# Peptides against a protein of PDB entry 2AUS: the designs that were tried, part 24

Target 1, 323 residues: chain A of PDB entry 2AUS
Amino acid sequence: ADIKREVIVKDDKAETNPKWGFPPDKRPIELHIQYGVINLDKPPGPTSHEVVAWIKRILNLEKAGHGGTLDPKVSGVLPVALERATRVVQALLPAGKEYVALMHLHGDVPEDKIRAVMKEFEGEIIQRPPLRSAVKRRLRTRKVYYIEILEIDGRDVLFRVGVEAGTYIRSLIHHIGLALGVGAHMAELRRTRSGPFKEDETLVTLHDLVDYYHFWKEDGIEEYIRKAIQPMEKAVEHLPKIWIKDSAVAAVAHGANLTVPGIVKLNAGIKKGDLVAIMTLKDELVALGKAMMSTQEMIERSKGIAVDVEKVFMPRDWYPKLW

## One batch from the design tools (peptide; made by RFdiffusion4, then SolubleMPNN)

Design b1_p10_3_s3 (from b1_p10_3, 4 letters changed)
Fold by OpenDDE base, seed 5:
Structure b1_p10_3_s3 (fold): chain B 323 residues (1-323), chain A 10 residues (1-10)
Amino acid sequence: as target 1 above (323 residues)
Amino acid sequence: SAVERLRSLM
């Protein structure tokens, strides 16, 4: 998510009509909810599925989905996409994760040795998925981006860890314990980040959602529920983006592939096969798709399919048909 | 303690 992407302008004369679309900051409250994502602080105890079912009841919703399972005993950042935004979770599943973990050692180890061995687990690790995972139990590599030791108190090690999606912290702690020669287990775990969602002012509890929905429905105060729900565009901030002409928006909203002439600006470093977000010039999410060209090919070519459109989010009527 | 600090984050 922290990768700064250069923006390359292909058409510096492209303007947008202010009468078309609904920018993320200008949606009526009902429409904001329909295209919303909650940065939920998941409590320990319930499953991620039970929490999604509670949010649907609290907010009177037909559909919702989460950006990546937390185990029942695990707390913290659970992105919950609402209604028409529900499928934006596909952008969050492959996103990096951060956790704070408490590791308990089964023997005494000098602090210098703990620090040295934990630093060796930065980079590529080999994992076998646990029995409770929906994933085939094949050995696989995963990236550990960083390990930050926060505190060492005898046999208790508190640490922050940034990891590739689907890294198992329980298995990491087990392997660290084996490398230390004494063994270890995961005592506690919290998720502090899921791609663009982190512990910040946007993090809300289930109790906050109950109160904020009540203030809107009974007192007519929409401010709290508006702030508690992020626009769906937040869930794609970590993706490479392609911004398109107003004349291309309705075609893509009808499920047409993005062609090179529709591109106004794009991020550097797009590769063929990458998941990309197709945006309007007002930073509205039109669709997610697979890049069929690199950034360089999208600049140099005058024609061809730039993006294979996999999932449309924008309604078909927000922009006029100009074809 | 490490446990209390983790609980203060939870």
Scores: peptide ipSAE 0.020, ipTM 0.671, DockQ to the pose 0.247
Fold by OpenDDE base, seed 4:
Structure b1_p10_3_s3 (fold): chain B 323 residues (1-323), chain A 10 residues (1-10)
Amino acid sequence: as target 1 above (323 residues)
Amino acid sequence: SAVERLRSLM
């Protein structure tokens, strides 16, 4: 999510009509909820599915989905996409994650050795998915982006870890314990980040959601529930973006593939096959799709399919048909 | 303790 992507402008004269669409900051509260993602602080105990079911009940929603399972015992950042935004969770599944973990060592190890060995686990690690995962139990490489030791207290090691999606911290801790020669287990785990969602002012509890929904429905105060729900566009901030002309928006919203003439600006470094977010000039999410061209091809070509549109989010009527 | 610090984050 922290990868800064250059923005290449293809059409510097392209303007957007302020009367069209609903920018993320200007949605009526009901529409904001329909296109919302909650940065939920998942409590320890319930499954991610139970928590999603509770959110649906609290907010009177028909559908919701989460951006990547947290185990029952694991707390912290669980993005929950609401209603029409539900499918945006697919952008979050492959996103990098951060955790704070408590590792308990099964023997005494000098602090210098703990630090040295944990540093060796930065980079590429080999993991086997746990038995409880729906994932094929094949050995696979995963990236550990960083390990930051926060505290060492005897046999307890508190650390922050940034990892590739589907890295198992429990397995990492087990392997660290083996490398230390004493063994270790995961005592506690909190997820502090899931792609663009982190521990910040947007993090809310289930209790907050109950209260904020009550303030809206009973007291007419929408401010709290509005702040508790992020726009769905937040869930795609980590993706490469392509911004399109107002004249292209309705076609893409109808499920048409994005063609090169519709592009106003785009991120650098898009490769063929990448998941990309198609945005309006008002930073509204139109669709997710697969890049059929590189950034360079999208600049150099005058025509052709730039993005194979896989998932439309924007309603068909937010922008006029200009074809 | 590391446990208390983690619990303060959780």
Scores: peptide ipSAE 0.031, ipTM 0.769, DockQ to the pose 0.247
Fold by OpenDDE base, seed 2:
Structure b1_p10_3_s3 (fold): chain B 323 residues (1-323), chain A 10 residues (1-10)
Amino acid sequence: as target 1 above (323 residues)
Amino acid sequence: SAVERLRSLM
């Protein structure tokens, strides 16, 4: 999520009509909820699916989905996409994750050896998914981006770890324990980051959501529930973006593929096959799609399909048909 | 303890 992407301007004269669409900061509260994502602090105990079901009951929602399963015993950052935003979880599932973990060693190991061996687990690791995972039990490579040891207290090792999506921290700790020669298990785990969602002022509990919904419905105070829900555009901050002309928005909102003439600006470094977010000039999410061209091809070409549109989020009526 | 620090983050 911390990858800064350069913005290349293709059309510096492109303007947007302020009367069209609903910018993320200007949605009425009901519309904000319909296009919302909660940065939930998942409690330990319930499954991620039970927590999503509770949010649906608390907020009186028809649909919701989560940005990546946490085990029942695991707490922390669980993005929950609401209603019309539910499918934005597709952008969050492949995003990097950060955890704080407590590893318990099954024997005494010198601190210098613990530090040396844990550093060797930075980079590419081979994992087998757990039996309880919905993922096919094939050996797979995963990236460990960093390991930061926070504390060593005898046999207890507290550490921060940044990982590729679908890295199993329980399996990592098991392999570290084998490499140390004494064995180890995961005592505790918290997720501190899921792509653009982290531990910050936007992190809310289930109790906060109960109270904030009550303040809105009974007292007419929308401020708290408005702050507790992020716009769906937050869930795509980590993706490469393509910004389009007002004249292209309604076509894409109807499920048409994005063609090269519709592009105003785009991120550098888009490759063919990348998941990209199609945005308006007001930073509204229109759709997710697959890049059919590189950034360079989208600049140099005058025509062709730039993005195969897979998931439309924007309603068809927010922008006029200009074709 | 490492457990208390982790719990203070939870």
Scores: peptide ipSAE 0.016, ipTM 0.645, DockQ to the pose 0.220
Fold by OpenDDE base, seed 1:
Structure b1_p10_3_s3 (fold): chain B 323 residues (1-323), chain A 10 residues (1-10)
Amino acid sequence: as target 1 above (323 residues)
Amino acid sequence: SAVERLRSLM
């Protein structure tokens, strides 16, 4: 999520009509909720599915979905996409994750040896998914981006870990314990990041949502519930973006593929096959799709399909049909 | 304790 992507401009004269669309900051509260994502602090105890069912009841919603399962005992960052935004969670599945974990060692190990061995687990690791996962139990490589030891207290090791999506911290801790020669288990786990969602001022509890919904419905105060819900565009901040002409927006909103002439600006480093966000010039999410060209091909070519549109989010009527 | 520190981050 922290990858700064260069923006390459193809059409520096492209303007946007201020009367078209609903920029994330200008959505009426009901529309903001319809296109919202909650950065939920999931409590320990309930399943991620139970928590989503609670949010739907609290906020009187028909649909919601979460950006990646946390186990019942695991707390912290659970993105919950609301209503028309529900399918934006597909953008969060491939996103990196961060955790704070407590590892308990089954024997005494010198601190210097703990630090040295844990440092060797940065990079590529081989994992087998646990029995309880819906994922086929094949051996697979995963990236550990970083391990930061926060505290060592005898046999208890508190550490921060950044990982590729679908890395199992319980399995990582088991392998660290084997490498230390004493064995280890995961005592506690909290997720501190899920792609663009982190522990910040946007993190809210289920209690906060109850109170903020009450303040809106009973007292007419929308400020709190508005702040508690992020625009769906937050859920795609970590993706490479392509910004399109106003004249292309309605066609893409109807499910047409993005062609090269529709591109105003784009991020550097897009590869063929990448998941990309198609944006308006007002930073509104139109659709998610698969890049059919690299950034370089999208710059050099005058025509062709740039993005295969997989999922539309924008309503068809926000921009006029100009085709 | 490491557990209390983990809980203080919650």
Scores: peptide ipSAE 0.020, ipTM 0.663, DockQ to the pose 0.214

Design b1_p10_4_s1 (from b1_p10_4, 3 letters changed)
Fold by OpenDDE base, seed 4:
Structure b1_p10_4_s1 (fold): chain B 323 residues (1-323), chain A 10 residues (1-10)
Amino acid sequence: as target 1 above (323 residues)
Amino acid sequence: SAAEAAMLAK
């Protein structure tokens, strides 16, 4: 998620009309909610689905979805996309995750050996999906991006781990315990990151949401609920982006594929088949789609379908039809 | 490695 993507400009003269659209920072509160994502601190106990159902009740919403299941016992970062933003979660499902885990060892192991063995689990690991997963129980590889040991207290090992989506920390800890020869189990797990969502000032509890909604509805104070909800554009920060001309926005918002002439600027390193975010010049999310060209092809070609538009988010009327 | 052996044992 932290890959700074270079921005290649194709049209340095492209301007945007300030009267068109609704930039993420300029949405009226109702519209902000309709296109919002909550960085929820999921409590331990409830399922991610129960928490989403509670948010819907608290905020009087018709629709919401989460950016990747946390087990009932797991707390921390659960992105919850609201209303018209609900389907932005598709960008978050494949996103990297970070956890802080407490591993309890079933025997005494020298700290040097703990550190050495845990380092062997950085990189590619082999996992079998748990029985409770909708995933076929076949061996699969996953990436561990990093393991940072935070504390070792006898048999308790607190560590931070960055992982590919669908890495099972419980399974990782089990394998670490086997490799140490004493066995281990996951005592505690907290998710500290889900793609662009992390533990920061945007993290809110269910209690916060109750209070903030009350302050808005009863006291007319929108500041708290506004701050508690991130714009849906946050949920695509980790994706490669393509920024389009104002004249192309309405067509894409109607579900038309993005053609090369509509591109103003784009991230480097887009490959054919990548999930990309189509943005306005005001950093508004228009749509998600599949890249049909590489970045290089989008630069070199004068015509053709650049992105197969899979999911539109922007309303059709935010930008005028200029075709 | 001990890690590889552990991951393959399950």
Scores: peptide ipSAE 0.215, ipTM 0.885, DockQ to the pose 0.029
Fold by OpenDDE base, seed 1:
Structure b1_p10_4_s1 (fold): chain B 323 residues (1-323), chain A 10 residues (1-10)
Amino acid sequence: as target 1 above (323 residues)
Amino acid sequence: SAAEAAMLAK
């Protein structure tokens, strides 16, 4: 989310019809919910699936899904995509994560040694998936983007850590403890970030959702529930984007691949094989797909398949068929 | 490094 991607304009004369589509800020409340994502503060205790089931009951939803499992004991940022937005969670699975962790050391270690050894775990690390993981138990590399020590109190080390998706903080702490020579375990863990979702004013509890739904249904007050639900476009903020002509939107919404002539503007640095978000000129998410060209190829070429469309989100009727 | 040794020991 923090990577400012340059926007390259390919067609500076492209206009959009204001009567077509539903920009994220213009959706009626029912439509906003249908295309919503909740930045949930998951409580410790329940599984991520139990929490999703509770949200479905609270908000009277048919479908919902979460943007990456938190263990029962782990609290914090759990993106929950609603109804028609449910499949947007695929954009959040590969996204970076941040945690605040409490590590308990099994012996006394000088603070300077703790700081020095923890700094050695920034960068590429080797992990083996735990036995309880559905992932094949092969050694794999993961990136630790940063470790920030917040507090050291004797044997307790509170730290912030930014990691690649599927990094196991419990395994990291175990390896830190081995490197320190005394051993360590994870006492507490909270997730503070999942891609574009972080601890901010959009973070809501299950209690907040109960109250806000009640205010809407019983009192007719939409403001709270509207604020508690983010547009699905939030869940793709961290992806490279391609903005398309109004004339291309309905084709992509029907599952057609995006061709180069449909592109109005795009982010720099798209590589072949990247997951990209296809957007309207009103910043509405049309679809997710796989880039079949680089940014440079999409600029230089006059024709060809730019994006293999994998998941359509936009309804087929928001934009007219212009073919 | 102590970190590399710890990660490879498993």
Scores: peptide ipSAE 0.204, ipTM 0.882, DockQ to the pose 0.028
Fold by OpenDDE base, seed 5:
Structure b1_p10_4_s1 (fold): chain B 323 residues (1-323), chain A 10 residues (1-10)
Amino acid sequence: as target 1 above (323 residues)
Amino acid sequence: SAAEAAMLAK
């Protein structure tokens, strides 16, 4: 999520009409909710699906979805996409995750040995999915981006870990325990990050949502519920972006593929097959799609399909048909 | 490595 992407400008003369669309920071409260994502602090106890069902009841919503399952006992960052934004969670499924974990060792191990062995688990690891997962139980590789030991207290090891999506921290801890020769188990787990969503001022509880919805509906105070809901564009901040001409927006919003002439600017390092966000010049999410060209091909070519549009988010009427 | 051995033993 923290990869700074260079922006390459293809058309420096392209302007946007201020009368068209709804920039993420300028949506009326009802529209903001319809295109919103909550950075929820999931409590321990309930399933991620139960929590989504509670949010739907609290906020009187028809649809919502979460950006990646947390086990019942696991707390922390659960992005919940609302209403028309519900499908933006597909951008969060492949995103990196961070956790803080408490590992309990089943024997005494010198601190230096703990530190040395845990460092060997940085990089590529081999895992078998747990029985309870919907994922086929095949051996697979996953990346551990970093392990940061926060505290060692006898047999208790508190650590931060950044991982590829679908890495099982319980399995990692069990393998660390085997490598230490004493065994270990996961005592506690909290997710501290899911792609662009982290523990920050945007993190809210279910109780906060109850109160903030009450303040809006009963007292007419929009400020709290507005701050508690992020624009759906937050959920794609970690993706490579392509910004398009106003004249291309309505076509893409109707489900047309993005062609090369519609591109104003784009991130460097897009590869064929990458998930990309198609944006307006006002940083509104139009659609998600699959890149059919690299960044270099999108610069050099005058024509062709740049993005195969998979999911449209923008309403068809926000921009005029200019074709 | 001890890590590789632990991951392969499962």
Scores: peptide ipSAE 0.212, ipTM 0.885, DockQ to the pose 0.029
Fold by OpenDDE base, seed 3:
Structure b1_p10_4_s1 (fold): chain B 323 residues (1-323), chain A 10 residues (1-10)
Amino acid sequence: as target 1 above (323 residues)
Amino acid sequence: SAAEAAMLAK
C-alpha cells in the first residue's frame, strides 16, 4: 500500500470547474456518509458480517460491506464501506494486510534459531487455503513482505507481519512451528492494517459509532460522525490512479469506458489488467476499472480504450454531459 | 530449507 507512484501529466492545461462535483472534503454529512468508509476496530468475538450488520443498524444504513474478512477471534482494522461506497471494497480485498500475531511454540527453541527460521518465511510462501475459505484448496503462493519480531518470551513470539491479501497467518505460524521442529499455534491475532487503512486517529469502535451517531441525531453535532467516516477515496489511495478531464467525467459516470483523450494525468507503472481508480481533477472517485493499456501506451496513443469501467461510484449528475 | 519442507508437508 505504501508504493509511491509517480504522476505523469499528459495535459498540463486541463482545468476543472470548481462548481462541478463534490470533493471528498466538501460533502454534506449525509452525502459524506453515502460515500463513506469506516476504519473500524473490529472487536474480538463477532464475525465481520455481524459487525457490518451492527454498523448498518447503528447508522441506519441500507447497505454496507467490509474490505476483507477477519475471523471472529481476530480484532483490529476492518474497513467498512457504506451505502453508495459499498462496492469500493473491491479495491480493498486485494490490498496488502498487516498483523500483529502472538505465536506460541510447543517446545523450547533458542532465540537465534527462532529469528533465523522466521526470516526464511519472508518473501514467497506456499499455502493451502483452509476448508472454511471459499477459495479452492490448492497450493498457492503468497507474499510475506516482512516479518518483524517484536518480542520473544520463552515460547511466546510476538511479531508484526506484512502480507499479501489472502495470506493465512494461522497457516504461516503452523509452518514456522514445523520448521522450528517443535510445532506452534496462533495464540492471538490483530490486524493493524488493511491497504490504506491502519491503526491511526481514524480507527473507531462500534461504541464510538453509537456515540457519534447520537451526537449527530440528538445534539446536532456532526463533527464526530464526520471524522469517524472516511471518504470512499481513502479506500483507493493504494491503487494506481488516472485523472480525467471534466468533459470525460459524465461519460464514465454513465458507465462508458475511459478513452485515452479523456486522460489528464496518470500514475506511472500501470500495467494492462491492473485495477485502477478513475479520478476527477478534484480527486473524486468516478469509477474503478481494469486498465486496458499500460501507462506508456496511455501516454503514446492518441485514441483507444484506456480503462474498462467496472464499477461506477460517482452520480451521473455531479458533472454535466459535455457530449 | 526447513521453511520449504514445512510448507510442503501441510
Scores: peptide ipSAE 0.222, ipTM 0.889, DockQ to the pose 0.029; fails the geometry check

Design b1_p10_4_s2 (from b1_p10_4, 5 letters changed)
Fold by OpenDDE base, seed 3:
Structure b1_p10_4_s2 (fold): chain B 323 residues (1-323), chain A 10 residues (1-10)
Amino acid sequence: as target 1 above (323 residues)
Amino acid sequence: SEKEARMLAL
C-alpha cells in the first residue's frame, strides 16, 4: 500500500468533461453508500460474515462483502464493501496485512535471544495451511515484511508484524516458539492494516454506524455517515492504475477490454498478469482487470488489448457512448 | 536456512 508508483503521461492534452461521472467527493449520500467501503473495527467474538450481516441490517443494504476474513477472536481492520462496490474486495484479498500480536512463550528466554530470533523471521517463511482452511494443505512460502517488537514482559511478547496476504500469524508464532526452544502460542491478535485500510480516523465501530445512520435518517444529518463510509476508490489505492480517456469510459463500463489508444496515463512497473485499476481522469474507478501488456508495451504500442476487463464497477450511464 | 529447516520439521 505504501509504494509510491511513478505516473507516466501518454497524452498530456487529454481533458475530461466535468459534467460526466461522479467523482468520489461529489457523490450524493445515497450514491456514496452504493459505492462505499467501511473501514470497520471488527469486534472480537463474531465472525466476519456475521459482522457483514449486521452492517447490511444497520444500513438497510441488499449486498456487502469483506476484504479478507478475520477469525472470530481477532479484532481490528475489516474493510466492508457495500452494494455496487461489494466486488472491490477482490483488490483487498492479495493486499499485505499488518497485525499486532501477543505471543506467550512456554519457557523463560533472555530478551536478547527473543529479539535476535524474531528478526530472523523477517523475509521468506514456509507455512503449512491449518486444517480448518479451505486451501489445500501444501507447503507454501510467505513474506514477512517486518517484525517490530513493541514490548517484552517476561514470557509475553507484544509485536507488530507486516505480512503477505494469507500468512498465518498463529503458525508464525508457533515457529518462533520452536526456534526459541521453549515453544509459544498466539494469545491475542488484532489486524491493524489491510492494504490501504489502517487504524486511522476512518476506523469505525458497529455502534458508530448505528448512531450515524440514525442521525441521517431521523435528524437529517448526513455528515457522520458520509465520513464513516470511504469511496470504493480507497480499496484500489494500492493497485497500479491506468487512467483512460472519457471516450473509452462507457466502452469499459459496458465490459469492453481496454485498448492502448484509450490510455491517457499509467503507473510505471505494470507487468503482464498484474491486477490493475482502470480509472477516469477524475479518479473514479471504472473497472478492475488483468494487464495484458507491461507499462513499456502500453507506451510503445499504438494498438492492442492493454487490459482484460474482469470486473466493472461504474454504471453504464455515467459517461456517454462516444463510439 | 536453519529457519527453513525448523519450519519444515512442523
Scores: peptide ipSAE 0.000, ipTM 0.410, DockQ to the pose 0.027; fails the geometry check
Fold by OpenDDE base, seed 2:
Structure b1_p10_4_s2 (fold): chain B 323 residues (1-323), chain A 10 residues (1-10)
Amino acid sequence: as target 1 above (323 residues)
Amino acid sequence: SEKEARMLAL
């Protein structure tokens, strides 16, 4: 999520009409909620699905979805996409995750050996998904991006870990315990990051959402509920982006594929097959799609399908049909 | 045509 992507400008003269669309910062509160994502602090106890069902009841919503399952006992960052934004979870599911974990060792191990062995688990690991997971029980590789030991107190090891999506921290701790020769189990786990969502001022509880919704509905105070909900565009910050002409927006919003002439600017390093976000010049999310060309091909070619449009978010009427 | 516009964003 922290990878700054270079922006290549293809058309430096492209302008946008300020009367068209609804920029993320200028949505009326009802529209902001319809295109929102909550950075929820999931409590320990409930399932991620129960928490999503509670948010739907609290905020009087028809639809919502989450950006990656947390186990019942696991707390912390759970992105919850609302209403028209529900499908933006497609961008969040494959995103990297960070956790703080407490590992309990089943025997005494010297601290130097703990530190040495845990460092060897940075990189590619082989995992078998737990029986309780919705994922097929095939052996798979997963990346551990980093392990940072925060504290060692006898048999208790507190550590931060950055991982590829669908890495099981419980299984990682089990393998570390085997490598140490004494065995280990996961005592506690908190998720501190899910792609662009982290522990920051945007992190809110279920209680905060109850109070903030009440302040809006009963007292007419929109400020709190507006701050508690992020624009759906936050959920695509970690993706490579393609910005399009105003003339292309309505066609893409109707489910047309993006062609090369519609591109104004794009991120460097897009590969064929990448998930990309199609944006307006006002940084509004139009659609998610699959890149059919590299960045270089999108610059050099005058024609062809640049993006196969998979998921449209923008309403069809925000921009005029210019065809 | 609206059909062509559904296939290709211009």
Scores: peptide ipSAE 0.020, ipTM 0.468, DockQ to the pose 0.009
Fold by OpenDDE base, seed 4:
Order: sequence, then C-alpha cells, then structure tokens
Structure b1_p10_4_s2 (fold): chain B 323 residues (1-323), chain A 10 residues (1-10)
Amino acid sequence: as target 1 above (323 residues)
Amino acid sequence: SEKEARMLAL
C-alpha cells in the first residue's frame, strides 16, 4: 500500500468546475455515509459477517460489505464499506495486510535463534490454504514483506508481519515453530492494516458507532459520525489512479469505458490488466476498471479504450453530460 | 510491556 506512484500529467491545462461533484471532504453527512467506509476495530468473538450486520443495524443501512474476512478470534482493522460504497471492497481484498501476532513456542529457544529463523521467513513462503477456506487447497506462494519482532518473553514472541493478501499467519507461525524445532501456535492475532486502512485515529469500535449515531440522530451533532466514516476514496488509495476530465465523468458514471482523450493525469507503472481507480480532478472515485493499456500507451495514444469500466460508484448526475 | 498493552487491544 505504501508504494508511491509518480503522477504523469497529460493535460496540464485541464481545470475542474468547483460546482460539479461532491469532493470527499464536502459531502453532506447523509451522502458521506452513502459513500463511506468504516475503519472498524473488529472485536474478537463475532464473525466479520455478524459485525457487518450489526453496523447495518446501528447505522440503519440497507447494505454493507467488508474488505476481507477476519476470523472470529481475530481483532482489528476491518474496513466496512457502506451503501453505495459497498462494492469498493473489491479493491481491498487483494491489498496487503499487516498483523501483530503472538506466537507461543512449545519449547525453549534462544532469542538469537528465534530472531535468525524468523528473518528467514521474510520473502516467499509456500502455504496450503486451511480446510475451512473456500479457496482451492493447492500449494501456493505468498509474500511475507517483513517480520518485525516486537518482544520476546520466554516462549512468547510478539511480532509485526506484513503479508500478501491471503497469507495465513496461523500457518506461518506453525512453520516457524517447525523450523525452530520445538513447534509453535498462534496465541493471538490482530490485523493492524488492510491496504490503506491501519490503526490510526480513524479506527473505531462498534460502541463508538452506537454513540456517534446517537449524537447525530438525537442531539443533531454530526461531527463524530462524520469522522468515524471515511470517504470511499480512502479504500482505493493503494490502487493506481487515472484522473479524468470533467467532460468524461458523466460518461464513465453511465458505464462508458474510459477513452484516452478523457485522461488528464495518471499514475506511472500501470500495466494492461491492472485494477485502476478512475478519479475526478477533485479526487472523487468515479469507477473501478481494468486497464486496457499501459501508462505509456495511455500517454502515447491519441485514442482507444484506456480502461474497461467494471464498477461505477459515482452517480450519473454529479457531473453534467457534456456529450 | 508492549505485549500487555497490545493484549488489551487484541
């Protein structure tokens, strides 16, 4: 998620009308909720689906979805996309994850050996999905981006781990325990990051949501519920972006594919087949789509389909039809 | 400890 992408400007004269659209920071509270994502601190105990159902009840919502299942026993960062933003979870499923894990060793191991062996698990690891996974139980590689040992207390090893989506920390800990020769199990697990969502001031509990909704509905105080809900655009921060002309926005919002003339600026390093976010010049999410061209092709070409639009988020009326 | 502080959050 922390990959800085260069922004290439294709049209340096492109302006945006301040009267069109609803920038993420300027949405009325009801509209903000309709296009919101909660950075939920999922408690241990409930399923991710139960938590989503509770949020729907608390906030009186018709639909919501989560950015990637946490097991019942796992706490922490669960992005919950609301209402019209519900489909943005597709951007979060493939995103990198971070966890803090407590590994309990089944025997005594010198700290130096623990540190050395855990360092060897940075990089590519081979995993088999657990029996309870809906994923085909084929051996697959997963990236461990980093392991940071936070604390070693005898047989208890607290560590931070950054991983590719669908890495099983329980399986990682099991393999570390085997490599240490004593065996190990996952005692505790918290997700501290899911793509752009992390443990920060935006992390809220179910209790916070109850209170903040009450303050809004009963006391007329929208500030708390406004801060507790992130704009849906947060959920795509980790994607490569293409920013489009105001004249292209309504067409894309109607489900038209993005053509090369509509591009104002774009991230470097887009490849054909990449999931990309189509943005307005006010950083509003219009749609998600599949890149049909590379960044270089989108610069060099005067015409053609740049993005196959898969999912529209923006309403059709936020920008005028200019065609 | 950082463990204890995080266990309260876990």
Scores: peptide ipSAE 0.012, ipTM 0.496, DockQ to the pose 0.312
Fold by OpenDDE base, seed 5:
Structure b1_p10_4_s2 (fold): chain B 323 residues (1-323), chain A 10 residues (1-10)
Amino acid sequence: as target 1 above (323 residues)
Amino acid sequence: SEKEARMLAL
C-alpha cells in the first residue's frame, strides 16, 4: 500500500469483456465469502489459531488461514483469509507490519536520551528469534522502517513502529532498554497494520461477525456481512501487479505460466524472483507467481515466460478458453 | 471450553 508503483502500459488498446469474470465489487454474497479476507481485530487472550477456528465456526466455513501470527496477549489487525482465498495469506506473511507498543523502562532516563536512542533503531537491526519461535534461532537482520514516539510518561514509552515481517517487537524493546542502560520490557502490544490491512472502517470484531452473520441468515440482510469481508484482491494490493489480456486469463487459471504476449500493463520495479500478483483488466486476482523476468525484460522481450505461476485463485470457468 | 463459552456469550 505505501509503495507507489508506477504502471507501465504495453498495450493501450487492450479491452476487457464486461460479461467475463466476477469483479471484486460484483460477487454474489456466497462467492464474496468464498473469496474473502476479514480484517479482524484480534482480541487479547486467544491464539491466532483459536480465532481462525472461531471464525470458521461463526461463518460455517471449511477452511481459513491468517496473515501472520499474533501472540495470545497481542491484539489488533489479523487478516483472516476464507475458503478459496485461504492461500492468499502467502502474500501477507512477507508484508511489512506496524505496531503500537508500550515499553516500560526499568529505570529513569531523560526524555531527550529516550528520543535520541530510539531514533538510532530506525534502519537495520540484528535479532535472534525467541526460544519459543518455530523459526530457526539464527541471527538475522530486520529492517525498522520508522519509529514514532507517541507519548513518554516517566518510565512508560508509547510508540508506533513500522517493521519488516518477522521483526520481534519484544526483542526490539529489550535491545532499546539495553541501549538506554536501564533495561526495558514490552508492557502492551497492538498490531495496527499488516501490509494493506490497517485500523480503518473495515476492521471488525468477532462479535461484529456473529451479529452480521445472524442479520444475513435470520433477517436476510447481507449488507453488514458483505462489508465485513474484503475481497481477496485486498490481500495483494501491496504486491507488484501484472495485468493480463482476457485471452490469457483462462490459461493462467488452468495453471499455465504467464508469457510476455499476455501482458497488458505491469508495475515498474519488478525483479526476477519477486512474488507478483497476476490480475485481470477488471482487477480480479487470477494467480500469484514468481517473476522470471524484470519489468524491463517484460517490456523489451516479445516472448518467454514472464511469471512462473505458483498458486491459482480464479476458477477456470470465469473466462473462456481462447486457445 | 471456557473460551467457547466466552465466544457464545459475545
Scores: peptide ipSAE 0.006, ipTM 0.488, DockQ to the pose 0.036

